# Peptides against a protein of PDB entry 5FRP: the designs that were tried, part 127

Target 1, 225 residues: chain A of PDB entry 5FRP
Amino acid sequence: VEWTESIPQIIATREDISKELNQALAKTFIDSDPRVRRTSVMIFNKVPVTEIWKNITNKAIYTSLLHLAREKHKEVRELCINTMAKFYSNSLNEIERTYQNKEIWEIIDTIPSTLYNLYYINDLNINEQVDSVIFEYLLPFEPDNDKRVHRLLTVLSHFDKKAFTSFFAFNARQIKISFAISKYIDFSKFLNNQESMSSSQGPIVMNKYNQTLQWLASGLSDSTK

## One batch from the design tools (peptide; made by RFdiffusion4, then SolubleMPNN)

Design b2_p21_6_s2 (from b2_p21_6, 6 letters changed)
Fold by OpenDDE base, seed 5:
Structure b2_p21_6_s2 (fold): chain B 225 residues (1-225), chain A 21 residues (1-21)
Amino acid sequence: as target 1 above (225 residues)
Amino acid sequence: EKEEEELEKLFEENIEFLEEK
């Protein structure tokens, strides 16, 4: 009987400890030292998604994570973009939507919109990273049509107007890129054929090949910056 | 609205040179 009276206090103490930990963690995401912010973001990469959802209950932490996607410090920003995209994907796959975690899901569901809105910054390095995380984490290749459609609908269902516009623009660009790659392959095959190169079309195709390469390269960020 | 128009322009890459006439 005496042991049962201590259980509420232990639970309350654990809740208090959890609250204190969450409060302390929330402060680290807004710390002036980029190394501290980086370490905080890495928690989402190192700790299983199920444990994150269980132990990180302060919504301010998740909000702060999303804000770091627009941070001035390049390394922290890049880490954050990858982390939040991966965390979104893992959450969709592993975390059940409940009444208790609804408020956190309301934030996490904005990750796709947050990422698509980064295109408006008009930075080639950011654009390349966002392109990458879209294909890797947001809208990965899924051979099951029902799962693919469900995932797409989930992503789109929380878009703001700007994110929708960005989404359509992105897709239009991808179609163009795909077409250009297809032409690049065709031109490459043509140029690798000696008979074709000796034809009257040889110089024309070579010119188109070079233009295609230049066009494709112009869409890539300078890896040296 | 201006940002949306700018984004469309940014992604409007001219590929007309690839179109076979």
Scores: peptide ipSAE 0.078, ipTM 0.709, DockQ to the pose 0.020
Fold by OpenDDE base, seed 3:
Structure b2_p21_6_s2 (fold): chain B 225 residues (1-225), chain A 21 residues (1-21)
Amino acid sequence: as target 1 above (225 residues)
Amino acid sequence: EKEEEELEKLFEENIEFLEEK
């Protein structure tokens, strides 16, 4: 743990990380102690993306990071999912594709697929987290159509079959959610109007409002779990 | 294939109640 905690500082202060250090770091991602694994993941959060790419050249580290997305330890898993999504986005924005970093990019380019494959775990908490990182990091809001399309194509270009299926299912769900939210807003507006509420439609809309809320809530993870 | 089918089922949320006029 202690030596792993020093790694961010080492990366920040040293221009070149030794091969041996990279190998040692790779082992920390598979350490039996969740605290060690957590600390290892945090390196990707604490160190600028450019410095990570420069200094962490062992592909096993990146592969191991991706594997932690399916970690049994909840905290480590959650941290990993956020970290890898953010790292992917930052890499796309800041790291040029070169011959030297090609092997690392081959791994990093699988992050979207890795994330979309997490939906198959059928865990609402995981699903919610994946939803969040998709909107925040993978496919963020981009007003420029060309940039948005380019990002989308980049994300999709390395999907496996399962990720594609997941992607389409996700999009279908999002359309439904969007529709439900729209209806929720409409019903809310209706119910906030006293004249409308007093009409014969009042009880009907109230019922639909409640059903809509229940439906929306059912898609959310229980925060108490 | 089973996992894909399960995912599709999972995301097949019935919103028909919202479509009823």
Scores: peptide ipSAE 0.077, ipTM 0.716, DockQ to the pose 0.022
Fold by OpenDDE base, seed 4:
Structure b2_p21_6_s2 (fold): chain B 225 residues (1-225), chain A 21 residues (1-21)
Amino acid sequence: as target 1 above (225 residues)
Amino acid sequence: EKEEEELEKLFEENIEFLEEK
């Protein structure tokens, strides 16, 4: 653990991390101790993306990072999912595609697929997290249409079949959610109007309001579990 | 294919109750 905790500083201070260090680091991602794995993932959070790309040259490290998205240990998994999504976004923004880093990019470009494939686990907590990282890191809000489209195309260009299916399903769900939220707002406005509530439509809207809330809530993970 | 169908089913939430007047 202590050794792994020192790695971020080493990466930040050294221009070239030895092959041996990379190999040692690769082993930490598959360590039996979740604390070691956690610390290893944290390297990607603590070290600037440019320094990671420069110093972490062992492909196995990146592959192992992605694999931790399916980690049994909840904390490590959650950290990993956030980390890889953020790392993907940062890489797209800050790292040029070169011949030298092509092999790493081939791995990093699979992050979107890796994330979208997590929906097949059918875990509400995972789904919620994936939803979150999609909006935060993979497909963030971008007011520039060209940039938004370019980002989308970049994400899609490396999808496997399952990820595409997941993507479409996700989007379809989001449309439904958006519609439901819109209706929720409309119903809320209606119910907040005394005249409307006293009308014959009052009870009907109240019922729809409740149904809408239930529907929206059913899509949320139980934060208590 | 089975996983895809399951995912589609998971996200096929019925919102028809919102469409009915």
Scores: peptide ipSAE 0.079, ipTM 0.717, DockQ to the pose 0.022
Fold by OpenDDE base, seed 1:
Structure b2_p21_6_s2 (fold): chain B 225 residues (1-225), chain A 21 residues (1-21)
Amino acid sequence: as target 1 above (225 residues)
Amino acid sequence: EKEEEELEKLFEENIEFLEEK
């Protein structure tokens, strides 16, 4: 643990990290102690993306990071999912594709597939987290249409079959959620009108309002678990 | 194929109750 905690400082201060240090770091991602694995993932959060790409050249580190997305330890898994999504976005924005970094990009380009494949676990907490990182890091809002399309095509171009299916299912769900929210707003406006509430439709709309609220809530994870 | 069907079922939330006038 203590050794791994020193790595961010080493990467920040040294321009050249030895091959031996990279090999040692790679082993920490598969350590039996979840605290060691957690600390290893945190390197990607504490060090600028440009410095990571410059100094971490062992492909096994990146591969091992992606594997932690399916880890049994909840805290490490959650940290890994957020970390890899953010790292992907930062890499797309800040790192050029060169001949020298091609092998690392081949791994990083699989992050979208790795994330969309997590929906098959059928865990509400994981689903909520993946939803969040998609909107925050993977496919953020972009007002420029050309940039938005380019980002989308980049994400899709490395999808496996399962990720592609997951992507369509996700989008279909988002459309349904948007529709439900729209109806929720309409019902809320109706219920706030005294004349409408006194009408024969009042009880009917109240029931639909409650059903809509329950439906929207059912898609959320229990924050107490 | 089974996993794809499971995913579709996961996201096939019935919203038909919202379309009833």
Scores: peptide ipSAE 0.079, ipTM 0.715, DockQ to the pose 0.021

Design b2_p21_6_s3 (from b2_p21_6, 9 letters changed)
Fold by OpenDDE base, seed 4:
Structure b2_p21_6_s3 (fold): chain B 225 residues (1-225), chain A 21 residues (1-21)
Amino acid sequence: as target 1 above (225 residues)
Amino acid sequence: DEELKELEKLEKENIEYLEEA
């Protein structure tokens, strides 16, 4: 743990880390101690993306990072999911695609697929997290249409079949959620009007309101789990 | 939940395998 904790500083101070250090670092990502794995993931959060790309050259490290998205330890897994999504976004924004880094990019370009494939676990907590990182990092809000489309195409260009399916399902769900929220608002407004509530439609709208709430709530993860 | 548990098991096994390799 202590050794791994020192790595961010080493990476920040040294222009070139040895092959041996990379190999040692790679081992930390598969360490049996979740604290070691956590610390390893945190390297990607603490070190600037440019320095990561420069100094971490062992492909196994990146591959292992992606694998941790499915690891048993919830805290590490959640951290990993956030980290890899952020790292992906930062890489797209800051790292040029070159011949030298092509092999690493081949791995990094699979991050979107890796994340979208997590939906197949059918865990509400994981789903919620994946939703969050998609909106925050993978497909963030972008007012520029061209940039938004470019990002989307970049993300989609490396999808496997499962990721595509998940992507479509995700989007369909978002549309449904948006619609439900809109209806919730409409129903709420209606119910707040006494005249409307006294009408023949009052009970009907109340029922629809409750159904909408129930539907929305059913999609939320249990924070206690 | 079941799939997650299975996945977690597989990950554990994989980690153990990689440590032995």
Scores: peptide ipSAE 0.020, ipTM 0.533, DockQ to the pose 0.057
Fold by OpenDDE base, seed 2:
Structure b2_p21_6_s3 (fold): chain B 225 residues (1-225), chain A 21 residues (1-21)
Amino acid sequence: as target 1 above (225 residues)
Amino acid sequence: DEELKELEKLEKENIEYLEEA
């Protein structure tokens, strides 16, 4: 643990990290102590993305990071999911694709698939987290259409079949939620009008309003609803 | 929705996946 905690500072201050250090770091990601694994993941949060790419050249480290997304230890897993999503986004924004870094990019480009495949674990907490990192890091709000399309195509270009399925399911769910929210708003407006409430439609809309609320409350975190 | 149904099916098949991984 203590050794691993020193790594961020070393990476940040040194231009050249030895092969031996990379090998030692790779071992920390598979350490039996979850605290060591956690500390290893934190390296990717504490060190600028550009410095990570320069100094961490062992592909096994990146592969191991991705594997921790399925870690049994909740804290490590949650940290890893957030970290890898953010790292992916930062890499897309800041790291140029070159011949020299091709092998690392081949791994990093699988992060979207890795994340979308987590939906198949069928865990509500994981689903919520994946939903969150999709909006925050993978497909963030971007007003520029060309940039949005480019990001979307980049994310999709390395999807496996399962990831595509999850992607479409996610989007379908979001559309349904959007419609439900729209209906909720409409019903709320109707119910706020006294004349409308006194009409024959009043009780009907009240019922629909309640149904909509119940649906929203039960389904917002469910990836399959 | 076919995509949702497929996801649900696959999720059922992977119930123990996190524990096995």
Scores: peptide ipSAE 0.016, ipTM 0.541, DockQ to the pose 0.066
Fold by OpenDDE base, seed 3:
Structure b2_p21_6_s3 (fold): chain B 225 residues (1-225), chain A 21 residues (1-21)
Amino acid sequence: as target 1 above (225 residues)
Amino acid sequence: DEELKELEKLEKENIEYLEEA
């Protein structure tokens, strides 16, 4: 009888410890020291997604993670962007939607919108990173059409107006890039043919080739910045 | 930077929330 009476107290104590740990962890995400913030983000990379969902129940942690995508410290920001995109993908693949985790999913479902909104910063480095994580994690290659469509619909289902706009802009840009690459290949083939190079079209194609390269290069981030 | 100000505001709000929770 005495043992049974102690069980509620033990459970309450464990819950308190878990809550305290979550609160302490939440504070680390907003710490003034970028090293602390970095370490906090790395938890999401080091711990399996299933364990994260199980042990991190404080919504503020997830919200804070998303906020770090816009922080000033470049290294932490970049790490955060990759981390949240990967975490989103892993969550979609491994975590079931339940009543208990609904509130966390409401936050996680905003990750795509959060990422697409980063395009409005108009920074080439950020844009490149967002492009990368979209292809790697948000909309990865999927040969199954039904799965691909389902993933796309999932990603779009929580977009705000700005995210939709950036999404369409992104896709339009990708089409243009694809076209430019195709032309680059065509021009390269032409220029590699000696007979073609000696023709009257040689200089014209060379000019177009250079313009295409310049256009492609202008869309890439400066590695020095 | 308006984005920075918004971040600072959000951070402050989160701190306040954690202190009240």
Scores: peptide ipSAE 0.016, ipTM 0.456, DockQ to the pose 0.077
Fold by OpenDDE base, seed 1:
Structure b2_p21_6_s3 (fold): chain B 225 residues (1-225), chain A 21 residues (1-21)
Amino acid sequence: as target 1 above (225 residues)
Amino acid sequence: DEELKELEKLEKENIEYLEEA
């Protein structure tokens, strides 16, 4: 743990990181102690993306980072999912594709597919986190149409079949959620009006209101898990 | 709705589990 905690500072201060150090760092991502794995993931949060690409050249480190998205330890997994999504976004924005970094980009380009495939675990907590990182990092708000389309095409260009299916399902679900929220608001306004509540439509709208609430709540994770 | 149904079907048939690191 202590050794791994020193790595961010080393990467930030040194221009060249030895092959041996990269190999040692790669081993920390598969360490049996979740604290070591957590600390290893934190390197990607503490060091600028440009310095990571420059100094971390062992492809096994990047592959192992992606693998941690499916690990059983909740804290490490959640940290990893946020970290890889952010790292992907920062890489797209700040790192050019060159012949020298081609092999690393081949791994990084699989991050969107890796994240969308997490929906097949069928865990509500994971689903909520994936939803969040998609909006925050993978497909962030972009007012420029050309840039928005380019980002979308970049994300989709390396999808497997399962990721494509999840992508379309995700978008359909978001549309449904938006519609449900709009209806919830409309029903709430109706129920807050005394004249409307006393009408023949009162009980009908109340029922629809409850159904809408139940549907919305069914998509929420249990905070106790 | 079709995409959601397809996802639900695939999740039921091919649920993936978390692995140890």
Scores: peptide ipSAE 0.017, ipTM 0.550, DockQ to the pose 0.106

Design b2_p21_6_s4 (from b2_p21_6, 7 letters changed)
Fold by OpenDDE base, seed 1:
Structure b2_p21_6_s4 (fold): chain B 225 residues (1-225), chain A 21 residues (1-21)
Amino acid sequence: as target 1 above (225 residues)
Amino acid sequence: KEEEEKLEELFNKNIELLEEK
């Protein structure tokens, strides 16, 4: 653990990390101690993306990072999902595609597919986290239409079949959520009007309001779990 | 196929009750 904790500082201060150090670092991602794995993932959060790409040249490290998205240890998994999404976004923004880094890009380009495939686990907590990182890092708000389309095409261009299916299902769900929220607002406005509540439609709208609320809540993770 | 079906079940929740005016 202590050795791994020193790695961010080493990467930040040294221009060239030895092959041996890269190999040693790769082993920490598969260490039996979840604290070691956690610390290894944190390297990608503590070191600038440009320095990571420059100094971490062992492809096994990147592959191992992606593998931790399905980690059994909850804390490590959650950290990994956020880390890899952020790293993907930062890489797209700051790292050029060259012949020298092609092999690493081949791995990094699979991050969107890796994340969308997590929906198949059918875990509400994981789903919520993946939803969050999609909006924050994979497909962030972009007012420029050309840039937005380019980002979307970049994300889709490396999808496997399962990721495509997941993507379409995700979008369909978002449309439904938007519709439900719209109805929730309409029903809330109706119920806030005393004249409307006293009408024959009052009980009907109240029922629809409750159903809408229940539908929306059913998609949320239990914060206690 | 089973995974795809699970995903559809998860994401295709019936909202028909919400569409009835």
Scores: peptide ipSAE 0.028, ipTM 0.633, DockQ to the pose 0.022
Fold by OpenDDE base, seed 3:
Structure b2_p21_6_s4 (fold): chain B 225 residues (1-225), chain A 21 residues (1-21)
Amino acid sequence: as target 1 above (225 residues)
Amino acid sequence: KEEEEKLEELFNKNIELLEEK
């Protein structure tokens, strides 16, 4: 009988500790020192997704994580973008939707919109990173058609208007890039043939080849920046 | 509106130069 009476106190104490920890952690995400913010983001990379969902219950932490995607500090921002995309993917794969975690899911479900909205910043480095995380984490290659469609629908279901517009623009760009790459390959094959190069079409194809390269290069971030 | 226009400009960079046979 005495042990039963102690259980509520133990539960209450644990909840208090967890709450205090969450509050302390929430403060680190908005710390003025970028090193502190970086360390906080790294928690999401070091701790299994299931443990994060279990132990991080303060909504403000997740909201703050998403805000760091627009952080001025480049390293923190880049880390955050990769982290949140990966976390989204892992959450979809490993975390069930329950009544208890509904409020956190409401935040996590906005990650795709958050990422697609980064294209509006019009930064080539950010664009490249967002492209990368889309292919790696948001809409990864999936050979199963049903799974692929389900993932796509999940991603789209929480889009705001801007994200939806960005999504269409992204896809249109990808089609164009694919076409350009195809042409690049064709022109390269042509130029590698000596007989073709000596033909009247040689100079024309060379020009088109150069234009194609310039177009492709213009869409790529300068890796030296 | 301005952001949407910038996005369209960014993503609609004309590949027309590649289509001219």
Scores: peptide ipSAE 0.028, ipTM 0.642, DockQ to the pose 0.021
Fold by OpenDDE base, seed 4:
Structure b2_p21_6_s4 (fold): chain B 225 residues (1-225), chain A 21 residues (1-21)
Amino acid sequence: as target 1 above (225 residues)
Amino acid sequence: KEEEEKLEELFNKNIELLEEK
């Protein structure tokens, strides 16, 4: 653990990380101790993306990072999911595609697929996290249409079949959620009007309001778990 | 196929109850 904790500083201070260090680091991602794995993932958070790309050349490290998205240890998994999504976004923004880094990009380009494939686990907590990282890192809000489209195309360009299916399902869900939210707002407005509440429609709208809330809530993970 | 079906179930929860005015 202590050794792994020192890695960010080493990466930051050394221009070239030895092959041996990369190999050692690769082992930490598959260490039996979740703390070691966690610390390893944190390297990607603590070290600038440019330095990561420069110094971490062992493909196994990146592959292992992606595998941790399905980690049994909740904290490590959650950290990994956030980390890889952020790393993907940062890489797209800061790292040029070159011949030298092509092999790493081939792995990094699978991050979106990796994330969208997590929906198949059918875990509400995971789903919520994936939703979050999609909006935050993969497909962030971009007011520039060209940039938005470009990002979207980049994300989609490396999708596997399952990821595409997941993507479409996700989008369909978002549309439904949007609709539900719209209805929630409408019903809320209605219910806040005393005249409307006293009408024959009052009880009906109240029922629909409750149904809408229930529907929306059903898509959320239990915060207690 | 089974995973896809599960995903569809999860994401295609019927919102029809909200559409009936």
Scores: peptide ipSAE 0.028, ipTM 0.632, DockQ to the pose 0.022
Fold by OpenDDE base, seed 5:
Structure b2_p21_6_s4 (fold): chain B 225 residues (1-225), chain A 21 residues (1-21)
Amino acid sequence: as target 1 above (225 residues)
Amino acid sequence: KEEEEKLEELFNKNIELLEEK
């Protein structure tokens, strides 16, 4: 653990990380100690993306990072999911595609597919996290239409079949959520009006309001777990 | 196939009750 904690400083200060260090780092991602795995993932958060790409050239490290998305240890898994999504976004923004880094890009380009495939686990906590990283890192709000479309196409261009299916399902769900939120707002406005509440529609709208809330809540993970 | 069906079930939760007929 202690030596792994020193790796971010080494990567940040050295222009040429030895093959040996890369090999050693690769082993830390599969270490039996979750603290070691966590520390390894944190390297991608602490070190600038440009330095990571420059110094970490072992494909196994990137592959191992992606595998941790399905880690049994919850904390490591959650950290990994956030880390890989952020790393993907930063890479798209800051790293040019070259002949030399082509093989690493082939792995990094699978991050969106890896994340969308997590929905098949059918875990509400994972789903919530994946939802979050999609909006924050994979498909962030972009006012420039050309950039937005380009980003979308980039994300989709490396999807497997399952990821595509997941993507469409996700979008369909978002539409439904949006509709439910709209109804929630409408019902809330109605219920806040005393005249409306005293009308014959009052009880009906109250019922619909409760149903809407229940539906929205059912899509949220239990914050206690 | 089973995973896809589960995903569809999860994501296609019916909101028909919210639609004003």
Scores: peptide ipSAE 0.028, ipTM 0.648, DockQ to the pose 0.022

